# Ledger of designs, part 13: peptides against a protein of PDB entry 4KTY

Target 1, 266 residues: chain A of PDB entry 4KTY
Amino acid sequence: YVLNDIGVIFYGEVNDIKTRSWSYGQFEDGILDTCLYVMDRAQMDLSGRGNPIKVSRVGSAMVNAKDDEGVLVGSWDNIYAYGVPPSAWTGSVDILLEYRSSENPVRYGQCWVFAGVFNTFLRCLGIPARIVTNYFSAHDNDANLQMDIFLEEDGNVNSKLTKDSVWNYHCWNEAWMTRPDLPVGFGGWQAVDSTPQENSDGMYRCGPASVQAIKHGHVCFQFDAPFVFAEVNSDLIYITAKKDGTHVVENVDATHIGKLIVTKQI

## One batch from the design tools (peptide; made by RFdiffusion4, then SolubleMPNN)

Design b1_p9_2_s2 (from b1_p9_2, 4 letters changed)
Fold by OpenDDE base, seed 4:
Structure b1_p9_2_s2 (fold): chain B 266 residues (1-266), chain A 9 residues (1-9)
Amino acid sequence: as target 1 above (266 residues)
Amino acid sequence: SHVLPFKPP
């Protein structure tokens, strides 16, 4: 999880799982220096740079360009005229070196690109890390731990009533660390995500969230456990919005979200 | 080609 500089990222759909190679390149010239530069740009205190909790949280913020002129600009509108299409990237090295050289955010990334670059960042700094792909990944936008789907009385989806959404797949990272700030047993793999999805205490960042805590339904622990929990375990709540303004829960699906979570074993 | 992630409408 630290020494392997080439990885596999799972993507596609749950019924058509695909893999792509990704070169992390954590040992390539200039990459470690760039990771240090990223922490410098974040104005991270030297004392915090040895703490994987702080490092991973800062990394989750800085790998995306939002808030802090971090590494990657996301684009999901299929317009990539001012940079490189997300699908064209094959590894982290070119992205990180461009960032270091230009000192400006690199265009463009999507979840697997963010995850790839973040994985490099973590591994460069000695934090064991892996990429995780979640199929049918929920994006809980209103922090209610459920995925709301609003229907008109005619059964059509009304997408205007909620910002909740579901990715066919989403990639994030897990980083291995102790969590002395949490109860015993909640160390180990921590979910961290650099894809800008939700604001977390003033910045687009996510984690570290204890995987063990989430697996056992403990969402009260820092950081962003409710959001990560929702990504993998949200119930789909089908709500009919009636003309009179009332909302009626028509159905609940507890099996759709997080149908498959995949990561490379090594 | 790479399958991009998407959110169904």
Scores: peptide ipSAE 0.269, ipTM 0.846, DockQ to the pose 0.159
Fold by OpenDDE base, seed 1:
Structure b1_p9_2_s2 (fold): chain B 266 residues (1-266), chain A 9 residues (1-9)
Amino acid sequence: as target 1 above (266 residues)
Amino acid sequence: SHVLPFKPP
């Protein structure tokens, strides 16, 4: 197969889908060296570097700066005073080369930037990878596989009662690999995400989670299947918080989250 | 420019 050097990332809203070009640059000078450097910074054993399961999991941790001084610092405050605004990046090369040169996290990224850099990392190391965009992407903060929406008695949303939230869109990656650690049939595309959303066993990382397993409702398989499942298939639970402190489920919407998942075929 | 992701209220 041919590994594309330039890709397309889908973004925007479900009713107004947009695309932007992203230069992965996995074949440009210094990029492979930088990917190896990333694994060195992660203190990854040489024996694990040939295992796409381990590599993709380490990559999901190291592409974000949290925990381990990885590649990108995320920022969503719309200030970006000490770096490059996320929207200004056009590809992975400048980010990775800056990281290699400075040996410090690069500022700043958001989901599509994380996904772009992570895609370069995976492809550079010979792992087939693609970017996936999920519209109405749930962020389950309490790991209950549902998106809780609390309402006051007057019907207004009370955002203080839950940390659960929904992105208009979110980008992550899928990496192709066999999963000998899982039952037969759950290899192939694996969801991996480097955007620091939730802690996974002590680090901000996500995946690899079997796409096939998730599609069949299996969330018991490593890694982070419940979180990825929630991103694409959480039920919206509308709960009225009564004055007496009781909670009443008013409605359940099983169709809102993951309304559209888009990816470019490799 | 690029539409930033956001969490609707």
Scores: peptide ipSAE 0.253, ipTM 0.847, DockQ to the pose 0.165
Fold by OpenDDE base, seed 5:
Structure b1_p9_2_s2 (fold): chain B 266 residues (1-266), chain A 9 residues (1-9)
Amino acid sequence: as target 1 above (266 residues)
Amino acid sequence: SHVLPFKPP
């Protein structure tokens, strides 16, 4: 979880699972220095730098460029004119070294790139970490733990009303740590996500959220447990928006989200 | 090439 400098990332579709190698390069020259620099840019105090809870939370914020001019700029519009297409990256080293050299966010990333760089960051700092891929990963944008899909009377999706969305796949990280801030038993793997999806108390960050807590439905535990829970457990609620303004629940699908969660067993 | 993630309809 720490010593491996190359890994495998799962992606694609649930019925067409694909894998790609990713070079983490946590031992490469300049990478540790860059990780320290990232924490410096975050203005993280020295007292917190030894705490994996704080480090992973800061990392989840800083690996994305939002809010704080962090490492990676996301792009999902298939236009990468001012940088490198996300698919062109093969590892974390070039990204991190470019960030350190330019002192500007690196373009561009998507979920697996964010997860790859974040994995390097965590491992470099001695935090056991792995990448997790969730197929049919929900993005709850109104924090109601549901995927509200609004339909027109003809059955087509009402894009204006439908704000929630589902990724065919999404990659994030799990970091291993004790959680003395949580009840006994909720240490171990913690979900952390650097892909900018939702604002968490003022910044685009996510986690650490106890995997065990999520598994047992403890969404009140810090950090961002409701969001992570929704990614893997939310129900799809199909709602027909009638012309008269009324809403009718047409169907509920409790099996679609989080259909498969995969991680390399290291 | 890498399959980009997308939000299915």
Scores: peptide ipSAE 0.263, ipTM 0.850, DockQ to the pose 0.169
Fold by OpenDDE base, seed 2:
Structure b1_p9_2_s2 (fold): chain B 266 residues (1-266), chain A 9 residues (1-9)
Amino acid sequence: as target 1 above (266 residues)
Amino acid sequence: SHVLPFKPP
């Protein structure tokens, strides 16, 4: 999880899983220097740079450009005129070296690009890391741990009322570390995500969230456990918005979210 | 060429 410089990222649909090769290049010339530069740009104290908890949290913030002029600008509108389309990237090296050279955010990324670059960052700094793909990945934006899907009386989705959403797939990272800040047993794999989805205590970042804690429903454990829990275990709540303004729960689906979570065992 | 992630309604 540290030594492999080429990996595979899963994507596509749950019933049509696809794989994409990605070159992490954590040993390539200039990459370590760039990772150090990223931490310098984050103004990270030297004392924290040996702590994988702090490093992974800073990395989750800095791999995206939001808040701090970090590495990658996300774009999901299919308009990439001022940069490189997300699908054109084949690895992390060109992105990181461009960032170091230009000292400006690189355009453009989507989830697998963010995850790829973040994986390089983690591995370069000696943190065991892997990319995880979640199919039917929930995006809870009101922190209620469920997907509220509002329907018109005709059965169509009410886009005004429905703010939560579900990705067909989403990629993030897991990083291996001890968690002395948590109860015993909640070290090991920690979910971290650099794709800018939600604000976490003032910045677009996510994690580290203990995979074991999430698996056992301990959403009170730092960091961002409720959000990650929702990504993999939210119920879909279908609510009909009546003409009189009342809401009626029509259905609850507890099986849709997190249909499959996969990673390559490298 | 890549299947872009999307949020179905």
Scores: peptide ipSAE 0.262, ipTM 0.849, DockQ to the pose 0.171

Design b1_p9_2_s3 (from b1_p9_2, 4 letters changed)
Fold by OpenDDE base, seed 3:
Order: structure tokens, then C-alpha cells, then sequence
Structure b1_p9_2_s3 (fold): chain B 266 residues (1-266), chain A 9 residues (1-9)
């Protein structure tokens, strides 16, 4: 989880799982320096740099360019004329070295690119880390722990009313650490996500959220446990928006989200 | 080819 500099990222569909190789390169020349530079750009106090809780939270913010001119600019519009298409990246090294050299965000990334770079960042700083892929990953936009899908009377999705969404797959990271700020038993793997999805107390960041806490239904613990819980366990609520403005729940699907969560062991 | 993530309706 720290020494392996080449990994496998799972992607595709739940019924057609695919894998791709990713070079983390945490031991390559200039990579450690770049990780330190990232923390410098975040203006992170030296006293916090030895704390994996703080480091992973700062990393989740800084691997994306939002808010703080971090490492990667996300793009999902299939227009990548001013950079590298997300699918063209094969590892973290070129991205991190470009960031260090240009001192500007690198274009472009999507979830597996964010996860790959974040994995390098964590491992480079001595934090055991792995990439996790969640198939049918929910994106809760209003923090109600459910996916509200609004339908027109004809059964089509009302995109104006529907703010929540579901990814066919989403990649994030798990980082291994103790959690003295949480009750006993909630250390170990912590979910952290650098893909900019939701604002967390003023910044696009996510985690660390205790995997064990989430597995036991504890969403009251810092950080961003409700969001991560929703990604893997939210119900789909299908609501018909009537012409008179009233809403009626038509169906609830409790099995669609988080059908499979996959990670590669070292 | 690479399958990019998307949000189905």
C-alpha cells in the first residue's frame, strides 16, 4: 500500500468490470518535492503535516484545482482542446511534474485520474492508500442521504427538479490511519475523495470518513460521512412531479446504489 | 477504448 508504485484501477460497468494499469511513481525524482509543494500551496502548517487526518483532508482539496489552484482541472464535457484528455494519462508522474513546473492546474482529469494522483500523494507521504471503485455511485446534492429522482407524468426525468445523480462508476481512495478523534474501532481505512463533487465546509473536498463507521451506519462522524454513505448506500426515490406542483413518491429502489465496491490488494 | 464515467438518466 506504500511500496507498490504500479497499480490497477477498476472501471467500466458492474456487469463488465474492466481494469487499467496506473503508474503511481511515488519514488520517481521530483515527486516527493511536488507533494511537499502541494502542501505549501495549501499553506498547511508544518505541525499538521505529520497528521494523516489533516494531510489526507488537505490532499483531497488540493488534488483538484477548485478553490485553491490545486493539481487537476476536472472536465466531463468531452472537450479537452486546452489540455490532455483524461483517458490519455497513464500515471501520476507527468501530471505532478507538470504541476510543479508550471505552478498551474493541469488539464484534464476525471475520477480515476484524481484517484491516481491522490494515491501517489498519499503513498509518497507514507500514508497507506488504495483506489476504490464504486459501481452505481450516488451523488447526493442536498445532503438528505437519498437520491431524489423527479419524474414527469410521462415517466421522463425532470432535469430541472432533479439535482441528485448517479455515476455508472466512481473512483476514490481509502487511506489507512488511526482516528483518535473518533470512537475506538473506527480507525483503519478512511474514505477520501479528491474528485470535486460537493462543497465540504467551504471547499471541494471529501474525507477522511471512517469506512468502519459507515459500514455500521454511523454518519455523524467527521468528515463527510453522510456524503460517502450516500455514495454507497442511498435509496433511489422516484417522485412524480404533478402539474399542480405536488409530489408523489412512486417507487423506492434500495438495491441500485453501491452494487459493487472493488479495490486491488497489493 | 476507455469507458468514461457518465450519469445515466
Amino acid sequence: as target 1 above (266 residues)
Amino acid sequence: SYVIPFKPP
Scores: peptide ipSAE 0.186, ipTM 0.807, DockQ to the pose 0.168
Fold by OpenDDE base, seed 2:
Structure b1_p9_2_s3 (fold): chain B 266 residues (1-266), chain A 9 residues (1-9)
Amino acid sequence: as target 1 above (266 residues)
Amino acid sequence: SYVIPFKPP
């Protein structure tokens, strides 16, 4: 998980899984220096740079450009003016080297690009890491651990009322570390995500969240366990917005979210 | 080409 510099990222649909090669290039010239530069830009204390908990959390913030002029600017508008379309990237090296040379955020990324660059960052710094793809990945934006889907009386989605959303697929990372800040048994793989989705204590970042904690429903454990839990285990709540302003729960689907979570075994 | 992630309605 540290030595492999080429990987595979899963994407597509749950019933039509696709794979894409990605060059991490953590051993390429200038990449380690760039990772150190990223931590310098984050003004990370030297004492914390040996702590994978702090490093992964800082990385989740800095791989995206939000808040801190980090590495990648996200774009989902399918225009991508004044930059590189997310689909054109084939690896992390060009992105990281461009960031280092320009000292400005690189355009543009989407989830697999964020995950790819973040994977390079983690591995470059000696943290075992892998990319995880979740099909039907929930995006809970009100921290209630459910997807509230509001429907008009005609059955169409009320986009104004519906704030939560579901990605057909989403990529994030898992990093291997001990968690002395958590109870015994919740070390190992930790979910971390650099795709800017939600604010976490003032910055667009996510994790590390203990995979074991999430698996056993311990959403009170730092960091961002409720959000990660929702990504993989939210119920879909279908609510009809009546003309009189009342809401009626029509259906609950507890099986839709997190249909499949895939990662390559390196 | 690449399948772009999207949020279906």
Scores: peptide ipSAE 0.173, ipTM 0.813, DockQ to the pose 0.170
Fold by OpenDDE base, seed 5:
Structure b1_p9_2_s3 (fold): chain B 266 residues (1-266), chain A 9 residues (1-9)
Amino acid sequence: as target 1 above (266 residues)
Amino acid sequence: SYVIPFKPP
């Protein structure tokens, strides 16, 4: 989890699972320096740099460019004219070195790129980390722990009212650490996510959220447990918006989200 | 990755 500099990332569809190799390169020249530079750009106090909770949270914020001109600019529009298509990246090294050299966000990333770079960041700093792929990963935008799907009276999805969304797959990271800020038993793997999805107390970041806490439904535990919980365990609520302004729940699907969660065991 | 369309039941 720290020494392995090459990994496998799962992606694709639940019915067509794909794997791609990713070179983390945490031992390559300039990478550690770049990771330190990232923390410098975050204006992270030196006293916190030895705390994996703080480091992983800062990394979650800084691997994405939002808010703080962090490492990667996300793009999902399939138009990558001003940078490198996300699929062209094969590892973290080129991205991190470009960031260090240019001192500007690197274009472009999607979830596996964010996760790959973040994994390098964590491992480089001695934090055991792995990438997790969740198929049918929910994006709850209003923190109600469910996917609200609004339908027209004809049964079609009302895209204007429906703000929540589901990724075919989403990649994030799990980092191993103790959580003295949580009750005993909620250390270990912590979900952290650098893909900019939701604002967390002022900036686009996510985690660390205790995997054990999430498994036991402890969504009140810091950080961002409700969001992570929703990613893997949201119910789909189909709501018909009537012309008279009333809403009727048509159906609830409790099985769609989080169909498969995969991670490399080593 | 991409956002998948919702399918009504």
Scores: peptide ipSAE 0.151, ipTM 0.804, DockQ to the pose 0.885
Fold by OpenDDE base, seed 4:
Formats: sequence, C-alpha cells, structure tokens
Structure b1_p9_2_s3 (fold): chain B 266 residues (1-266), chain A 9 residues (1-9)
Amino acid sequence: as target 1 above (266 residues)
Amino acid sequence: SYVIPFKPP
C-alpha cells in the first residue's frame, strides 16, 4: 500500500464496473518535495507532520483548492476550457509538479483525480493508503444521515427541495493508522476524502473516519463519521411534496446506497 | 469515452 506506484481505480456503474490505471509516482523526482510543500502551504507545524491523523486531515483539505489554494480545482460542469479535463489525467505526477511549479491550484479534478493525488500524498509520507470506489454514493448535505429524495405528485424528482444527491460512483481513500484518540479497536483503515463535498469544521475536508466504527454504526467518533456513514449506508427517503406544501414519506429504501464498495487489494 | 461521475436527478 506504500510501495506500489501504479494502481487501479474502479469507476463506471454498479452493473458495468470499469477500471483505469493511475500512476501515483510517489518515488518520482520532486513528488516528495511537493508533498512537503503542500504541508508548508497548509502552515502545518513540524510537530504534527509525524501524526498520520493530522497529516491525513490536512491532506484531505489541501488536495482540493477550496479554502487554502490547495492542489486541485474541482469541476463537474463539463466546461474545462481553462485547464485539463479530469479524464485526461493519467497520474498524480504531472498534477503535483504543476502545483509546485506554478504555486497555483491545478485545473481540473473530479473524485478519482482527487483520490489519485491524495493517495500519492499519503504514500509519499509513509501512510499506507488505497483508493475506494463506492457505487451509489450518497452526498448528505444536511447532516441528517439520510438521503432525501423529493418527489412531485406525479412521481418525478424535484431536485430543488434538497441538496442531497447520489453519485453513480464516488472515489475516496482509506489510510491505515492507529487511532489513540478513539476507543480500542477503531484503528486500522480510516476513510479520508479530498473531494470537496462538505464543510467540516470550517474547511472542505473529510476524515479520518474509522472504517470499523462506520461498519458498526458508530458515527460519534471523529472525524466526519456521520458524513462517511451516510455515503455508504444512507437510507433513501422518498418524500412527496404535495401542492399544499405538506411532505409525505412514501417509501424508504435501505438497500440502494453503498450497493458496492470496491478497492484493489495489494 | 471515460465515464464521469454524475448525480441522477
């Protein structure tokens, strides 16, 4: 999880799983220097740079450009005229070297690009890391641990009534570390996500969230466990918005979100 | 032909 410099990222649809190669390049010239530069830009104290909890949290913030002029600018509107389309990237090296050279955020990324660059960052700093793809990945925007789907009376979705959404797939990272700040048994793999989705205590970042805690429904543990839990286990709540302004829960689907979670084994 | 992630309505 540290030594492999080429990986596979899963994407596509749950019924049509696809893979693409990604070059992490953690050993390439200038990459470690760039990772250190990223932490410098974050103004991270030297004392914290040996703590994988702090490093992964800072990394989740800095791999995206929001808040802190981090590495990658996300774009999902299919307009990439002022940079490189997310699909054109084949690895982390060019992105990181461009960031180091220009000292400006690199355009553009989407989830697998963020995850790829973040994976390089973690591995460069000696943190075992892997990319995880979640199919039917929920984006809980209002922190209620459910995915609200509002329907018109005719059964059509009204996307204006909620900011909750579901990705056909989403990629994030898992990083291996001890969690002395958590109860015994909740170390190991920690979910971390650099794709800017939600604000976490003032910054667009996510994790580390204990995978074991999430699996056992413990969402009270830092960091961002409720959000990660919702990504993989949110119930779909179908709510009919009636003309009179009332909302009626029509159905609950507890099986749709997190239908498949895939990661490449070492 | 790369499939980008999307959020169905």
Scores: peptide ipSAE 0.038, ipTM 0.732, DockQ to the pose 0.167

Design b1_p9_2_s4 (from b1_p9_2, 4 letters changed)
Fold by OpenDDE base, seed 3:
Structure b1_p9_2_s4 (fold): chain B 266 residues (1-266), chain A 9 residues (1-9)
Amino acid sequence: as target 1 above (266 residues)
Amino acid sequence: SFVLPFKPP
């Protein structure tokens, strides 16, 4: 989880799983320097740089450009006129070296690119890490642990009222660490996500969230456990918006979200 | 061809 500099990322649809190679390149020239530079740009205290909890949380914030002029600019509009299309990247090295050289955010990334770069960052700093892919990944926008899908009376989605959404797939990272700040048994793999999805206490970041805690339904533990829990376990709540403004729950789907979570074992 | 992530209806 630290030594392998080439990985596999799962993507596509749950019924048509695809894989692509990704070069992490954590041992390539200039990459460690760039990872240190990232922490410098974050103004991270030296005392925290040996703490994988703090490092992974800072990395989660800094791999995306939001808030802090971090590494990657996300783009989902299929234009990409002022940079590299997300699908053109094959590894982390070129992205990180460009960031270090230009000292400006690199364009452009989407979830697997963010996850790839973040994986390099973690491994480069000696934190065991892997990329995970969640098929039918929920994006809870209002922190109620539900996917509230509002429907018109004709059955079409009311996009104005519907703020939550579901990705066909989403990639993030798991980092291995002890969690002395949590109860015994909730160390090990921690979910961390650098794709900017929701604001977490003032920054676009996510995690570390204990995978074991989430598996046992514990969402009260730092960091961002409710959001990660919702990504993999939230129910789809179909709500009909009536003409009189009232809302009626029509159906609940408890099986759609988090249909499959996969990762490459190293 | 790469399957981009998307949010289905």
Scores: peptide ipSAE 0.402, ipTM 0.913, DockQ to the pose 0.169
Fold by OpenDDE base, seed 2:
Structure b1_p9_2_s4 (fold): chain B 266 residues (1-266), chain A 9 residues (1-9)
Amino acid sequence: as target 1 above (266 residues)
Amino acid sequence: SFVLPFKPP
C-alpha cells in the first residue's frame, strides 16, 4: 500500500469492468519534494504534517485546483483547449512535476486522475492508500442521503428539477490510519476524495470518512460521512412531476447505488 | 479509447 509505485484503476461500466495501469511514482526524483510543496502551498502547520487525518484532508483539498490553486483542474465537457485531456495521463509523476515547475494548476483531470495523483501524495507521505472505484456512484447535492429523480409524465427525466446525479463510476481513495478522534473501532480504512464534488466546510474536499462508520450507518462521524454514505448507499427516489404541480413517488430503488465497489486489494 | 465517467440524465 506504500511501496507499490504502479497500480491498477478500475473504470467503465459495472457490466463491462475495465482496468488501466497507473504509475504512482512516489519514489521518483522530485515527487516527495512536490508533495511537501503542496503542503507548503496549503500553508499547513508543521505540527500537523505528521497527522494522517490532517494530511489526508489537506490533500483532498489541494489535489484539486478549486479554492487554493491546487494541483489539478477538472474538466468534464470534453473540451480541453489549454491542457492535456484527462485520458492522456498515464501516471502521477508528470502532473506533479508540472505543478511544481509551473506553480500553477495542471489541466486537466477527472476522477481517476485525481485519485491517481492523490494516491501518490498519500503514499509519498507514508500513508497506506489505495484507489477505490464505485459503480453507480451517487452525487448527493443537498445532503438528504437520497437521489431524487424527477420524471415528467411522459417518463423523461426533468433535468430542471433533478439536481442529484449518479456517476456510472467514480474513483476515490482509501487511506489507512487510526482515528483517535472517533470511537473505538472506526480506525483503519478512511475514504478520502480529491475530485471536486461538494463543498465541505468551505473547501472542495472530502474525508477522511471511516469506512467502518459508513458500513454501519454512522453518518455523524467526521469528516463528510453523509456524503460518502450517499455515494455508496443512497436510495433512488423516482418522483413524477404532474402537470398540475403535484409530485408522486412512483418507485424507490434501494439496490442501484453502490452496485459494486472494487479496488486492487479487495 | 477510454470510457469516461458520465452522469446519465
Scores: peptide ipSAE 0.407, ipTM 0.915, DockQ to the pose 0.167
Fold by OpenDDE base, seed 4:
Structure b1_p9_2_s4 (fold): chain B 266 residues (1-266), chain A 9 residues (1-9)
Amino acid sequence: as target 1 above (266 residues)
Amino acid sequence: SFVLPFKPP
């Protein structure tokens, strides 16, 4: 999880799983220096740089450009005129080296690009890391641990009544570390996500969230466990918005979100 | 040809 400099990223649809190679390049010239530079830009104290909890959290913030002029600018509107289309990237090296050279955020990324760059960052700093792809990944926008789907009386979806949404797939990272700040048993793999999705205590960042805690329904543990839990295990709540303004829960689907979670082993 | 992530409307 640290030595492999080429990986595989799963993407596509749950019923048509696809893979692409990604070059992490953590051993390439200038990459480690760039990772250190990223932490410098974050103004991270030296004392914290040896703590994988702090490093992964800072990394989740800094790999995206929001808040802090971090590495990658996301774009999801199919407009990439002022940079490189997300699909054109094949690895982390060019992105990180461009960031180091220009000292400006690199355009553009989406989830797998963020995850790829973040994976390089973690591995460069000696943190075992892997990319995880979640199919039917929920984006809980109102922190209610459920995916709200509002329906008109005719059964059509009203997307204006909620900011909750579901990705056909989403990529993030898992980083291996001890969690002395959590109860015994919740170390190991920690979910971390650099794709800017939600604000976490003032910054667009996510994690580290204990995978074991989430698997056992413990969402009270830092960091961002409720959000990650929602990504993989939200119930779909179908709510009919009636003309009189009342909302009626019509159906609950507990099986749709997180239909498949895939990661490459070793 | 690459399948981008998307959110259904």
Scores: peptide ipSAE 0.399, ipTM 0.913, DockQ to the pose 0.162
Fold by OpenDDE base, seed 1:
Structure b1_p9_2_s4 (fold): chain B 266 residues (1-266), chain A 9 residues (1-9)
Amino acid sequence: as target 1 above (266 residues)
Amino acid sequence: SFVLPFKPP
């Protein structure tokens, strides 16, 4: 098959789905060299560079600047004074070439920018990859597979009692590979995410997590399956915080998170 | 304009 160098990213809200073009540019001059440079900066052993499991995990760490001076600095403060606003990027090429030239992290990215650059990285290295958009995407901050929503006695939300949150949408990647480290049947598409959301064994990275395993409720398989599972299938737990300090579960919503997951096949 | 990801308060 032919790998497309131009893609479509879904964004917006679940009831108002929007699309934008993204130029991956995996065949542009200097891009493959930059992807190799990224692996060099990660100090990745040559023996591991042929393993898509290791490559995708390293990529998920290195596409973000945290921990290792990787490619993109995330920013969500709406200032962007010392770089390019995330919405101004139209493709991966300028970002990757700037990183290679400056040898410093590029400012700034958000989820779709991270996903776009990561998609280029994976495709450059011969790993089939696609971008996935999840609407009502949970960010489980305490690894309990639940989205805790605390309510005051008057019914108002108290956001100070939890760091759990829900994105209106979030973008990550799926990479195709065999998983000889997992039971038979859990190869194929693997969720990987370079947006720095949570620490995974000492680094801001995520995946590869078997999509098939997650679909069947198996969160015990490496890597970061509980986090990815929570993104797409967390229950909303509405908890009333009483004045006496007790917590009462008022309601459980098992349908809100991961209401729609969209991806392009090619 | 482009719709940024958003977390409700």
Scores: peptide ipSAE 0.401, ipTM 0.914, DockQ to the pose 0.160

